# Peptides against a protein of PDB entry 2V3S: the designs that were tried, part 25

Target 1, 95 residues: chain A of PDB entry 2V3S
Amino acid sequence: PISLVLRLRNSKKELNDIRFEFTPGRDTAEGVSQELISAGLVDGRDLVIVAANLQKIVEEPQSNRSVTFKLASGVEGSDIPDDGKLIGFAQLSIS

## One batch from the design tools (peptide; made by RFdiffusion4, then SolubleMPNN)

Design b2_p13_5_s2 (from b2_p13_5, 8 letters changed)
Fold by OpenDDE base, seed 1:
Structure b2_p13_5_s2 (fold): chain B 95 residues (1-95), chain A 13 residues (1-13)
Amino acid sequence: as target 1 above (95 residues)
Amino acid sequence: RAEELKELGEKLN
């Protein structure tokens, strides 16, 4: 299995690391993303972008060690999106 | 703005 970390800010704007595993051939990017949403760890509006980037990282985990992407849920937030500070952005990385 | 990284230990199988 591929060990991953999803780094994103919670409702208190605190950076959190969420660890999970992805098993190619058993798991799907959309399925795992839906589980993250159902657990309250990801905003439901971010299903598409999380799944797309999860797919990107798991298809070539040795080459794609980290991906940072814009969240749909962050666009209308009070803070201006900033990938460096992970404001309105999240990051997936290989553990 | 410097934020502390928080490891929640959240694990999803």
Scores: peptide ipSAE 0.027, ipTM 0.612, DockQ to the pose 0.062
Fold by OpenDDE base, seed 2:
Structure b2_p13_5_s2 (fold): chain B 95 residues (1-95), chain A 13 residues (1-13)
Amino acid sequence: as target 1 above (95 residues)
Amino acid sequence: RAEELKELGEKLN
């Protein structure tokens, strides 16, 4: 399986690393993303963007070691989005 | 601190 880390800020605005595995042929990007949402780790509004980027990283893990993307949940927040600080952005990377 | 990395330790699958 592919070992992944999702880095994003929690409700306290703290950066968290969330580790999980992805097994090609068994798991789907959308299915795993839904698990993250069900666990309260990802906002439901971010299903599409998380799934899209998870698919991107698992289809070519040797080339896509890290992907950073804008969260839908972040655009309406009080903080200005900032990819460098992962404010309104999340990052998926290969462990 | 908000900018300090915290390992949540969540394994989902």
Scores: peptide ipSAE 0.028, ipTM 0.623, DockQ to the pose 0.069
Fold by OpenDDE base, seed 3:
Structure b2_p13_5_s2 (fold): chain B 95 residues (1-95), chain A 13 residues (1-13)
Amino acid sequence: as target 1 above (95 residues)
Amino acid sequence: RAEELKELGEKLN
């Protein structure tokens, strides 16, 4: 399986790393994203963007070592989105 | 798997 890390800020605006595995042929990007949402780790509004970027990284894990993407849940937040600080953004990377 | 992720999330939050 592919070992992944999802880095994003929690409700206290603290950075957390969520570690999980993805098995090609068994798991789907949308399915795993739904599990992350069900676990309360990802906002439901971010299903599409998380699934799209998870699909990208698992397709070519040797080439796509890290992907950073804008969260739909962060657009209307009080803080201005910033990819460098992962404010309104999340990052998926190969462990 | 969802429960495993939930437990991890609870520890981090």
Scores: peptide ipSAE 0.033, ipTM 0.643, DockQ to the pose 0.709
Fold by OpenDDE base, seed 5:
Structure b2_p13_5_s2 (fold): chain B 95 residues (1-95), chain A 13 residues (1-13)
Amino acid sequence: as target 1 above (95 residues)
Amino acid sequence: RAEELKELGEKLN
């Protein structure tokens, strides 16, 4: 399986890493993303963007070691989105 | 800086 880390800020604006595995042929990007949401680790509004980027990274994990993407949940946040600081953005990476 | 690492592998698999 592919070992992944989803890095994003929690409600206290602290960076957290969520580690999980993805098995091609068994897991789907949509399914895993839904599980992350069900576990309270990802905002439900971010299903589409998380699934899309998870699909991207698992399709070519050797080429896409890290992907950073804008969260829908961060658009209306108090802080200005910043991909470098992961404000309103999340990052998926191969561990 | 990552302040926390949460393992979800067992639940997701």
Scores: peptide ipSAE 0.033, ipTM 0.647, DockQ to the pose 0.081

Design b2_p13_5_s3 (from b2_p13_5, 7 letters changed)
Fold by OpenDDE base, seed 4:
Structure b2_p13_5_s3 (fold): chain B 95 residues (1-95), chain A 13 residues (1-13)
Amino acid sequence: as target 1 above (95 residues)
Amino acid sequence: RREELEALGKKIN
């Protein structure tokens, strides 16, 4: 399985790492993304963008070691989006 | 995985 880390800010704006595994052929990017949402770790509005980037990293994990992407939920937030600070952005990386 | 993620979420949220 592929060991992944999802880095994003929680409701208190604190940066957290969420570790999980992805097994090609058994898991799907959309399925795992839905699990993250169901667990309250990802905003439901971010299903599409999380799934797209999860698919990108798992299709070539040796080449795509890290991907940073803009969250739909962050656009209407009170804070200005910033990819460097992961404000309105999230990051997936290989452990 | 759902149970594992939920436990992780409660720990950090």
Scores: peptide ipSAE 0.075, ipTM 0.744, DockQ to the pose 0.854
Fold by OpenDDE base, seed 2:
Structure b2_p13_5_s3 (fold): chain B 95 residues (1-95), chain A 13 residues (1-13)
Amino acid sequence: as target 1 above (95 residues)
Amino acid sequence: RREELEALGKKIN
């Protein structure tokens, strides 16, 4: 399995690392993304972008060691999006 | 997997 870390800010704006495994052939990017949402770790509005980037990283984990992407849930927030601070952005990486 | 995901989350700051 592929060991992954999703880094993003929680409801208290605290930076968290969410670790999980992805097994090709058993897991799907959208399925795992839905699990993240169901666990309250990802906003439901971010299903599409999380799934897309999860697919990107698991299809070529040797080349895509880290991907940072803009969250739909962060666009209308009070804080200005900032990829460096992961405000309105999340990061997936190979652990 | 839900409980596993929640348990594996950690604050880093």
Scores: peptide ipSAE 0.079, ipTM 0.754, DockQ to the pose 0.289
Fold by OpenDDE base, seed 3:
Structure b2_p13_5_s3 (fold): chain B 95 residues (1-95), chain A 13 residues (1-13)
Amino acid sequence: as target 1 above (95 residues)
Amino acid sequence: RREELEALGKKIN
């Protein structure tokens, strides 16, 4: 399996690293993303963007070691989105 | 930046 880390800010605006495995042929990007949402780790509004970037990283893990993407849930928030600070952004990386 | 925390994923394998 592929060992991944999802880095994003929690409700207290603290950075969290969520570690999980992805098994090609058994898991799907959308399915795993739905599980992350069900676990309360990802906002439901971010299903599409998380799934898209998870798919990107697992299809070429040797080349895509890290991907940072804008969260739909962060657009209308009080904080100005910032990819460098992961405000309104999340990051997936190979562990 | 704020404190970095670690948590295990809750994915069902």
Scores: peptide ipSAE 0.050, ipTM 0.676, DockQ to the pose 0.140
Fold by OpenDDE base, seed 1:
Structure b2_p13_5_s3 (fold): chain B 95 residues (1-95), chain A 13 residues (1-13)
Amino acid sequence: as target 1 above (95 residues)
Amino acid sequence: RREELEALGKKIN
């Protein structure tokens, strides 16, 4: 299995690391993303972008050690999106 | 996997 960390800010704007494993052939990017949403860890509006980037990192984990992407849920927020501060952005990385 | 995901969430200080 691939050990991953999803780093993103919660509703209090606090950075959190969500650790989870992905098993190719058993898990799907969309399926795991839906689980993250169901757990209240990811905004439902971010299903597509999270799934797309999860797919990207798991297809070539040796090359894609980290991917940072813009969240749909962050576009309309009060804070200006900032990939460096992970405001309106999330990061997936290989643990 | 829900409870596992929630339990593995960690605040970064």
Scores: peptide ipSAE 0.080, ipTM 0.753, DockQ to the pose 0.305

Design b2_p13_5_s4 (from b2_p13_5, 7 letters changed)
Fold by OpenDDE base, seed 5:
Structure b2_p13_5_s4 (fold): chain B 95 residues (1-95), chain A 13 residues (1-13)
Amino acid sequence: as target 1 above (95 residues)
Amino acid sequence: RRARLEALGREIN
């Protein structure tokens, strides 16, 4: 399995790391993303973008060690999105 | 058993 970390800010705007494994051929990017949402770790509005980037990283984990992407939920927030600070952005990386 | 999802030092069901 591929060991991954999803880094994003919680409701208190604190950076949190979410660790999980992805098994190619068994798991799907959308399925795992739905689990993250069901666990209250990802905003439901971010299903599409999280799944897309999860798919990207698991397809080529050797080449894509980290991907940072804009959250749909972040656009509607009060803070200006900033990928460097992960404001309105999240990051997936290989553990 | 390793948890499917882990955050804040705990298993997430």
Scores: peptide ipSAE 0.250, ipTM 0.761, DockQ to the pose 0.194
Fold by OpenDDE base, seed 4:
Structure b2_p13_5_s4 (fold): chain B 95 residues (1-95), chain A 13 residues (1-13)
Amino acid sequence: as target 1 above (95 residues)
Amino acid sequence: RRARLEALGREIN
């Protein structure tokens, strides 16, 4: 299995690392993304973008060691999006 | 069975 870390800010705007495994051929990017949402770790509005980037990293994990992407849920927030500070952005990386 | 998701060393169900 592929060991991944999702880094994003929690409800207190603190950076949080979420570890999980992805098994190609058994798991799907959308399915795992739905689990993250069900656990309250990802906003439901971010299903599409999280799934798309999860698919990107798991298809070439040795080449795509890290991907940073803009969250739909962060666009209308009070804070201005910033990829460097992961404000309105999340990051997936290979452990 | 180990949970799929983990944060801060704890399982997330």
Scores: peptide ipSAE 0.245, ipTM 0.758, DockQ to the pose 0.194
Fold by OpenDDE base, seed 2:
Structure b2_p13_5_s4 (fold): chain B 95 residues (1-95), chain A 13 residues (1-13)
Amino acid sequence: as target 1 above (95 residues)
Amino acid sequence: RRARLEALGREIN
């Protein structure tokens, strides 16, 4: 399995690392993304972007060691999006 | 049991 870390800010705006494994052929990017949402770790509005980037990283994990992407939920917040601070952005990486 | 999702050393369901 592929060991991944999703880094994003929680409801208190604190950075959290969410570790999970992805097994190609068994898991799907959308399915795992839905698990993250069900667990309250990802906003439901971010299903599409999380799934897309999860797919990207698992299809070529050797080339895509880290991907940072803009969250749909972040654009509606009061804070100005900032990829460097992961405000309105999340990061997936190979652990 | 190994957790499917882990955060801060805790299993997340």
Scores: peptide ipSAE 0.247, ipTM 0.760, DockQ to the pose 0.201
Fold by OpenDDE base, seed 1:
Structure b2_p13_5_s4 (fold): chain B 95 residues (1-95), chain A 13 residues (1-13)
Amino acid sequence: as target 1 above (95 residues)
Amino acid sequence: RRARLEALGREIN
């Protein structure tokens, strides 16, 4: 299995690391993304972008060690999106 | 047993 970390800010704007495993051939990017949403860890509006980037990292984990992407849920926030600060952005990385 | 999802060292149920 691939050990992953999803880093993103919670409702208090604090950075959280969410660790999980992904097993190619058994798990799907969309399925795992839905689990993250069901657990209240990811906003439902971010299903598509999380799944797309999860797919990207698991298809070539040796090459795609980290991916940072803009969240749909972050666009309407009071803070201006900033990938360096992970404001309106999340990061997936290989643990 | 390892949890499927973990956050801040806690098991996500």
Scores: peptide ipSAE 0.254, ipTM 0.759, DockQ to the pose 0.195

Design b2_p13_6_s1 (from b2_p13_6 with R5A T9E E11L)
Fold by OpenDDE base, seed 3:
Structure b2_p13_6_s1 (fold): chain B 95 residues (1-95), chain A 13 residues (1-13)
Amino acid sequence: as target 1 above (95 residues)
Amino acid sequence: SPRTAADFEVLPA
């Protein structure tokens, strides 16, 4: 399996690393993204963007070691989005 | 298969 880390801020704006495994041929990017949402770890509005970037990293894990992407849930928040600080952004990386 | 809570480890970054 592929060991992944999803880094993003929780509802208290604290940055956390969420570790999980992805098994090609058994898991799907959309399926795992839905599980992250069901676990309360990802906002439901971010299904599409999380699934797209999860697919990107697992299809070529040796080339796509890290991807940072804008969250739909963060666009209209009070804080200005910032990819460096992961405000309104999340990051997926190979562990 | 569906993941359980144990499948997602949450740690302060």
Scores: peptide ipSAE 0.727, ipTM 0.929, DockQ to the pose 0.832
Fold by OpenDDE base, seed 2:
Structure b2_p13_6_s1 (fold): chain B 95 residues (1-95), chain A 13 residues (1-13)
Amino acid sequence: as target 1 above (95 residues)
Amino acid sequence: SPRTAADFEVLPA
């Protein structure tokens, strides 16, 4: 399996690393993204962008070691999005 | 089976 880390700020704006495994051929990017949402770890509005970037990283994990992407949930938030601070952005990386 | 919260380890970054 591929060991992944999703770095994402929670509702308290605290930055956390969410670690999980992805097994090619058994898991799908959208499926795991839905599970993250169901677990309360990802905003439902971010399903599309999380799934897209999860797919990107797992399809070529040797080349795509890290991806940072803008969250839909962050656009209308009170804070101005900032990729450096991961405000309104999240990061997926290979552990 | 689908992952639950227990399948995701959350750690302060």
Scores: peptide ipSAE 0.728, ipTM 0.930, DockQ to the pose 0.937
Fold by OpenDDE base, seed 1:
Structure b2_p13_6_s1 (fold): chain B 95 residues (1-95), chain A 13 residues (1-13)
Amino acid sequence: as target 1 above (95 residues)
Amino acid sequence: SPRTAADFEVLPA
């Protein structure tokens, strides 16, 4: 399996690393993204963007070691999105 | 099987 880390801020704006495994051929990007949402770790509005980037990293984990992407849930927030600080952004990386 | 919260290790970054 592929060991992944999803780094994003929680509801308290605290930055956390969420570690999980992805097994190609068994898992799907959308399925795992839905599980993250069900676990309360990802906002439901971010299903599409998380799934897209999860797919990107697992299809070529050797070349796509890290991807940073804008969250749909962050665009209307009071804080100005900032990819460097991961405000309104999340990051997926190979562990 | 579907992942639960137990399958996701959450650590402060």
Scores: peptide ipSAE 0.728, ipTM 0.930, DockQ to the pose 0.933
Fold by OpenDDE base, seed 4:
Formats: sequence, C-alpha cells, structure tokens
Structure b2_p13_6_s1 (fold): chain B 95 residues (1-95), chain A 13 residues (1-13)
Amino acid sequence: as target 1 above (95 residues)
Amino acid sequence: SPRTAADFEVLPA
C-alpha cells in the first residue's frame, strides 16, 4: 500500500497531518475522498479537487511526491487563500 | 473496505 499524508486545516483553522494508506487496485481516489468527507476530515465541497489530486499522486507516487491544491471550500471562506500557509489549500504527500 | 474516522490518523502539523 501507499502511505499518504493529507495536510489540511480543520474547522478551528489548526493545521493537521492526516495519515492513511491507499491500495492500488482495491481503493479508488473518489472512494477514499468520500471516506475522508464522511469522517469529517474534508469538506464535502472539496470532493472533486481532493479526488483529482489523490488520483494524481497514486498513479505515479515515485515522481509525484507532493501536490498542493486549492480547495473549493476555501474560496467561499472569509480568509484569503494562501498556498504557503495552506489557507484555502491542502497538500497531499507520500509518507 | 470502507474507512471510518478511526482509520485515519490525525496528528498536529
């Protein structure tokens, strides 16, 4: 399995690392993204972007070691998005 | 197999 880390700010704006495994051929990017949402760890509005970037990293984990992407939920927030501070952005990386 | 909140390890960054 592929060991992944999703770095994302929670509802209290605290930055956390969410660790999980992805098994190619068994898991799907969309499926795991839905599970993250169901667990209350990802905003439902971010399903598409999280799934897309999760797919990107798992399809070639040796070359795609880290991806940072803009959240749909962040655009509608009061804070100005900032990829450096991961405000309105999240980061997926290989553990 | 579906993952629940318990299947994700959340750590302060």
Scores: peptide ipSAE 0.727, ipTM 0.930, DockQ to the pose 0.933

Design b2_p13_6_s2 (from b2_p13_6, 5 letters changed)
Fold by OpenDDE base, seed 3:
Structure b2_p13_6_s2 (fold): chain B 95 residues (1-95), chain A 13 residues (1-13)
Amino acid sequence: as target 1 above (95 residues)
Amino acid sequence: SPKTASDFEVVPA
């Protein structure tokens, strides 16, 4: 399986790493994204963007070692989105 | 393969 880390800020704006494994041919990007939402770790509004980037990283894990993407849930917040600080952004990477 | 919340490990970055 592929060992992944999803880095994003929680409801208290604290940065955390979410570690999990992805098995190609058994798991799907959308399925895992739905489980992240069900676990309360990802906002439901971010299903599409998380699934798209998870698919990108698992299809070519040796080439796509890290991807940073804008969250739909962070667009209209009080904080200005910033990819460097992961404000309104999340990052997926290979462990 | 993640199926439940127990399949995700959360740690401070």
Scores: peptide ipSAE 0.669, ipTM 0.883, DockQ to the pose 0.754
Fold by OpenDDE base, seed 2:
Structure b2_p13_6_s2 (fold): chain B 95 residues (1-95), chain A 13 residues (1-13)
Amino acid sequence: as target 1 above (95 residues)
Amino acid sequence: SPKTASDFEVVPA
């Protein structure tokens, strides 16, 4: 399996790492993203962008070691998005 | 529904 880390801020604006494994051929990017949402770890509005970037990293994990992407949920938030601070952004990486 | 990873470990970054 591929060991992944999703780094993003929780509802308290605390930065956390969400560690999980992805097994190609069994797991799907959309399915795992839906599970993240169901677990309350990802905002439902971010399904598309999380799934897209998860797919990107798992299809070529040796080439795509890290991807940082803008969250849909962050656009309408009170804080100004900032990719450096991961405000309104999340990061997926190979652990 | 498709099989997916369901074990998430959350730790402070």
Scores: peptide ipSAE 0.669, ipTM 0.884, DockQ to the pose 0.532
Fold by OpenDDE base, seed 4:
Structure b2_p13_6_s2 (fold): chain B 95 residues (1-95), chain A 13 residues (1-13)
Amino acid sequence: as target 1 above (95 residues)
Amino acid sequence: SPKTASDFEVVPA
């Protein structure tokens, strides 16, 4: 399995690392993304972007070691998005 | 295969 880390801010704006495994052929990017949402770790509005970037990293984990992407949920917030501070952005990386 | 919150490890970054 592929060991992944999803770094993003929670509802209290605290930055956390979410560690999980992805098994190609058994797991799907959309399925895992839905589970992240169901677990309350990802906003439901971010399903598409999380799934897309999860797919990107798991299809070529040796070449795509890290991906940072803009969250749909961050656009509607009062805070100005900032990829450096991961405000309105999240980061997926290979553990 | 992640299913619930218990399948994810959350730690402060």
Scores: peptide ipSAE 0.669, ipTM 0.883, DockQ to the pose 0.801
Fold by OpenDDE base, seed 5:
Structure b2_p13_6_s2 (fold): chain B 95 residues (1-95), chain A 13 residues (1-13)
Amino acid sequence: as target 1 above (95 residues)
Amino acid sequence: SPKTASDFEVVPA
C-alpha cells in the first residue's frame, strides 16, 4: 500500500496531517475522498479536487511526491488563500 | 483501506 499524508487546516484553522494508506487495485481516489468527507476531515465541496489530486499522486507516487491544490471550500472563506501557508489549500504527500 | 474514520490518523502538523 501507499502511505499518504493529507495536510490541511481544520475548522479551527489548525494545520493537521491526516495519515492513511491507499491500496492500488482495491481503493479508488474518489472512494477514499468520499470516506475523508464522511469522516468529517474534508469539506464535501472539495470532493472533486481532492479526488483528482489523490488520483494524480497514486498514479505515479515516485514522480509525484507532493501535490498542493486549491480547495473549493477556501475560495469563499474570509481568509486570503495562500499555498505556502496552506490557507485555502491542501497538500497530499507520500509518507 | 480507508473505510471509516478509524482508518484515518489525524495528528498536528
Scores: peptide ipSAE 0.671, ipTM 0.884, DockQ to the pose 0.763

Design b2_p13_6_s3 (from b2_p13_6, 4 letters changed)
Fold by OpenDDE base, seed 2:
Structure b2_p13_6_s3 (fold): chain B 95 residues (1-95), chain A 13 residues (1-13)
Amino acid sequence: as target 1 above (95 residues)
Amino acid sequence: APRTASDFVVEPA
């Protein structure tokens, strides 16, 4: 399996690392993204962008070691999005 | 079975 880390700010705006495994051929990017949402770790509005970037990193994990992307949930928030501080952005990386 | 919250390890970054 592929060991992944999703770096994302929680509802208290605290930056956390969410570690999980992805098994090609058994897991799907959309499926795991839905599980993250069901676990309360990802906003439901971010399903598409999380799934897209998860797919990107797992399809070529040796080439795509890290991907940073803008969250749909962060666009309309009170804080100005900032990729450097991961405000309104999340990062997926290979552990 | 699908992953639950316990299948995701959360720690401060």
Scores: peptide ipSAE 0.713, ipTM 0.917, DockQ to the pose 0.931
Fold by OpenDDE base, seed 4:
Structure b2_p13_6_s3 (fold): chain B 95 residues (1-95), chain A 13 residues (1-13)
Amino acid sequence: as target 1 above (95 residues)
Amino acid sequence: APRTASDFVVEPA
């Protein structure tokens, strides 16, 4: 399996690393993204963008070691999005 | 089987 880390700010704006495994052929990017949402770790509005970037990293984990992407949930927030501080952004990386 | 909250390890970054 592929060991992944999702770096993302929680509802208290605290930056956390969420570690999980992805097994190609058994897991799907959308399925795991839905599980992250069900676990309360990802906002439901971010399903599409998380799934898209998860797919990107798992299709070529040797080449795509890290991806940073803008969250839909961050756009509607009061805080100004900032990819450097991961405000309104999240980061997926290979562990 | 779908992942539960316990299948995700959360730690401060």
Scores: peptide ipSAE 0.713, ipTM 0.917, DockQ to the pose 0.940
Fold by OpenDDE base, seed 5:
Structure b2_p13_6_s3 (fold): chain B 95 residues (1-95), chain A 13 residues (1-13)
Amino acid sequence: as target 1 above (95 residues)
Amino acid sequence: APRTASDFVVEPA
């Protein structure tokens, strides 16, 4: 399996790493993204963007070691989005 | 079976 880390800020704006495994041929990007949402770790509004980037990283994990993407849930927030600080952004990486 | 909260490890970054 592929060992992944999803880095994003929680409801208290604290940056956390969420570690999980992805098994090609068994898991799907959308399926795992839905599981992250069901676990309360990802906002439901971010299903599309998380799934898209999860697919990107798992299809070519050797070339896509890290991907940073804008969260839909972050756009409506009061904080100014910042990819460097992962404000309104999240990051997926190969551990 | 679908992953649950226990299948994800959350750590401070």
Scores: peptide ipSAE 0.713, ipTM 0.917, DockQ to the pose 0.945
Fold by OpenDDE base, seed 1:
Structure b2_p13_6_s3 (fold): chain B 95 residues (1-95), chain A 13 residues (1-13)
Amino acid sequence: as target 1 above (95 residues)
Amino acid sequence: APRTASDFVVEPA
């Protein structure tokens, strides 16, 4: 399986790493993204963007070691999005 | 089986 880390800020704006495994051929980007949402770790509004980037990283993990993307849930927030500070952004990487 | 909270390890970055 592929060992992944999803780095994003929680409801308290604390930056956390969420580690999980992805098994090609058994897991799907859409499915795992839905599980992250069900676990309360990802905002439901971010299903599409998380799934898209999860798909991107697992299709070529050797080339796509890390991807940073803008969250839909962060666009309307009071804080100005900042990819460097991962405000309104999340990052997926191969551990 | 679908992943639950226990399948995700959360730690401060």
Scores: peptide ipSAE 0.713, ipTM 0.917, DockQ to the pose 0.939

Design b2_p13_6_s4 (from b2_p13_6, 5 letters changed)
Fold by OpenDDE base, seed 1:
Structure b2_p13_6_s4 (fold): chain B 95 residues (1-95), chain A 13 residues (1-13)
Amino acid sequence: as target 1 above (95 residues)
Amino acid sequence: APRTASDFEVLPA
């Protein structure tokens, strides 16, 4: 399996690393993204963007070691999105 | 089986 880390801020704006495994051929990007949402770790509005980037990293994990992407849930927030601080952005990386 | 919260390790970054 591929060991992944999803780094994003929680509801308290605290930056956390969420570690999980992805097994090609068994898992799907959308399926795992839905599980993250069900676990309360990802906002439901971010299903599409998380799934897209999860797919990107697992299809070529050797070349796509890290991807940073804008969250749909962050665009309307009071804080100005900032990819460097991961405000309104999340990051997926190979562990 | 579908992943639950226990399948995700959450650590402060």
Scores: peptide ipSAE 0.715, ipTM 0.918, DockQ to the pose 0.941
Fold by OpenDDE base, seed 4:
Structure b2_p13_6_s4 (fold): chain B 95 residues (1-95), chain A 13 residues (1-13)
Amino acid sequence: as target 1 above (95 residues)
Amino acid sequence: APRTASDFEVLPA
C-alpha cells in the first residue's frame, strides 16, 4: 500500500497531518475522499478537488511526491487563501 | 470495509 499524509487545517484552523494508506486496485481516489469526508476530516465541498489530487499522487507516487491544491471550502471562507500557510489549501504527500 | 475516523491517524503538524 501507499502511505499518504494529508496536511489540512481543521475547523479550529489548526494544522494537522492525516495519515492513511491507499491500496491500488482496491481503493479509489473518490472512495477514499468520501471516507475522509464521512470521518469529518474533509469538507464535503472539497470532494472533487481532493479526489483529483489523490488520484494524481497515487497514479505515479514515485514522481508525484507532493501536491498542494486549493480547497473549494476555503474560497467561501472569511480568511484569505494562502498556499504557503495552507489557508484554504491542503497538501497531499507520500509518507 | 469503508474507513472510519479511527482508520485515519490525525497528528498535529
Scores: peptide ipSAE 0.717, ipTM 0.919, DockQ to the pose 0.949
Fold by OpenDDE base, seed 5:
Structure b2_p13_6_s4 (fold): chain B 95 residues (1-95), chain A 13 residues (1-13)
Amino acid sequence: as target 1 above (95 residues)
Amino acid sequence: APRTASDFEVLPA
């Protein structure tokens, strides 16, 4: 399996790393993204963007070691989006 | 079976 880390800020604005495994051929990007949402770790509004980027990283893990993407849930937030600080952004990487 | 909260390890970054 592929060992992944999803780095994003929680509701308290604390940056956390969420570690999980992805098994090609068994897991799907959308399925795992839905599981992250069900676990309360990802906002439901971010299903599409998380799934898209998860797909990107797992299809070519050797080439796409890290991807940073804008969260839909962060656009309407009070804080100004910042990809460097992962404010309104999240990052997926190969551990 | 679908992953649950316990299947994800959450650690301070």
Scores: peptide ipSAE 0.717, ipTM 0.919, DockQ to the pose 0.946
Fold by OpenDDE base, seed 3:
Structure b2_p13_6_s4 (fold): chain B 95 residues (1-95), chain A 13 residues (1-13)
Amino acid sequence: as target 1 above (95 residues)
Amino acid sequence: APRTASDFEVLPA
């Protein structure tokens, strides 16, 4: 399996690392993204963007070691989005 | 199989 880390801020704006495994041929990017949402770890509005970037990293894990992407849930928030600080952004990386 | 709570480890970054 592929060991992944999803880094993003929780509802208290605290930055956390969420570790999980992805098994090609058994898991799908959309399926795992839905599980992250069901676990309360990802906002439901971010299904599309999380699934797209999860697919990107697992299809070529040796080339795509890290991807940072804008969250739909963060666009209209009070804080200005910032990819460096992961405000309104999340990051997926190979562990 | 559906993931359980233990399948997602949450740690302060």
Scores: peptide ipSAE 0.713, ipTM 0.917, DockQ to the pose 0.829

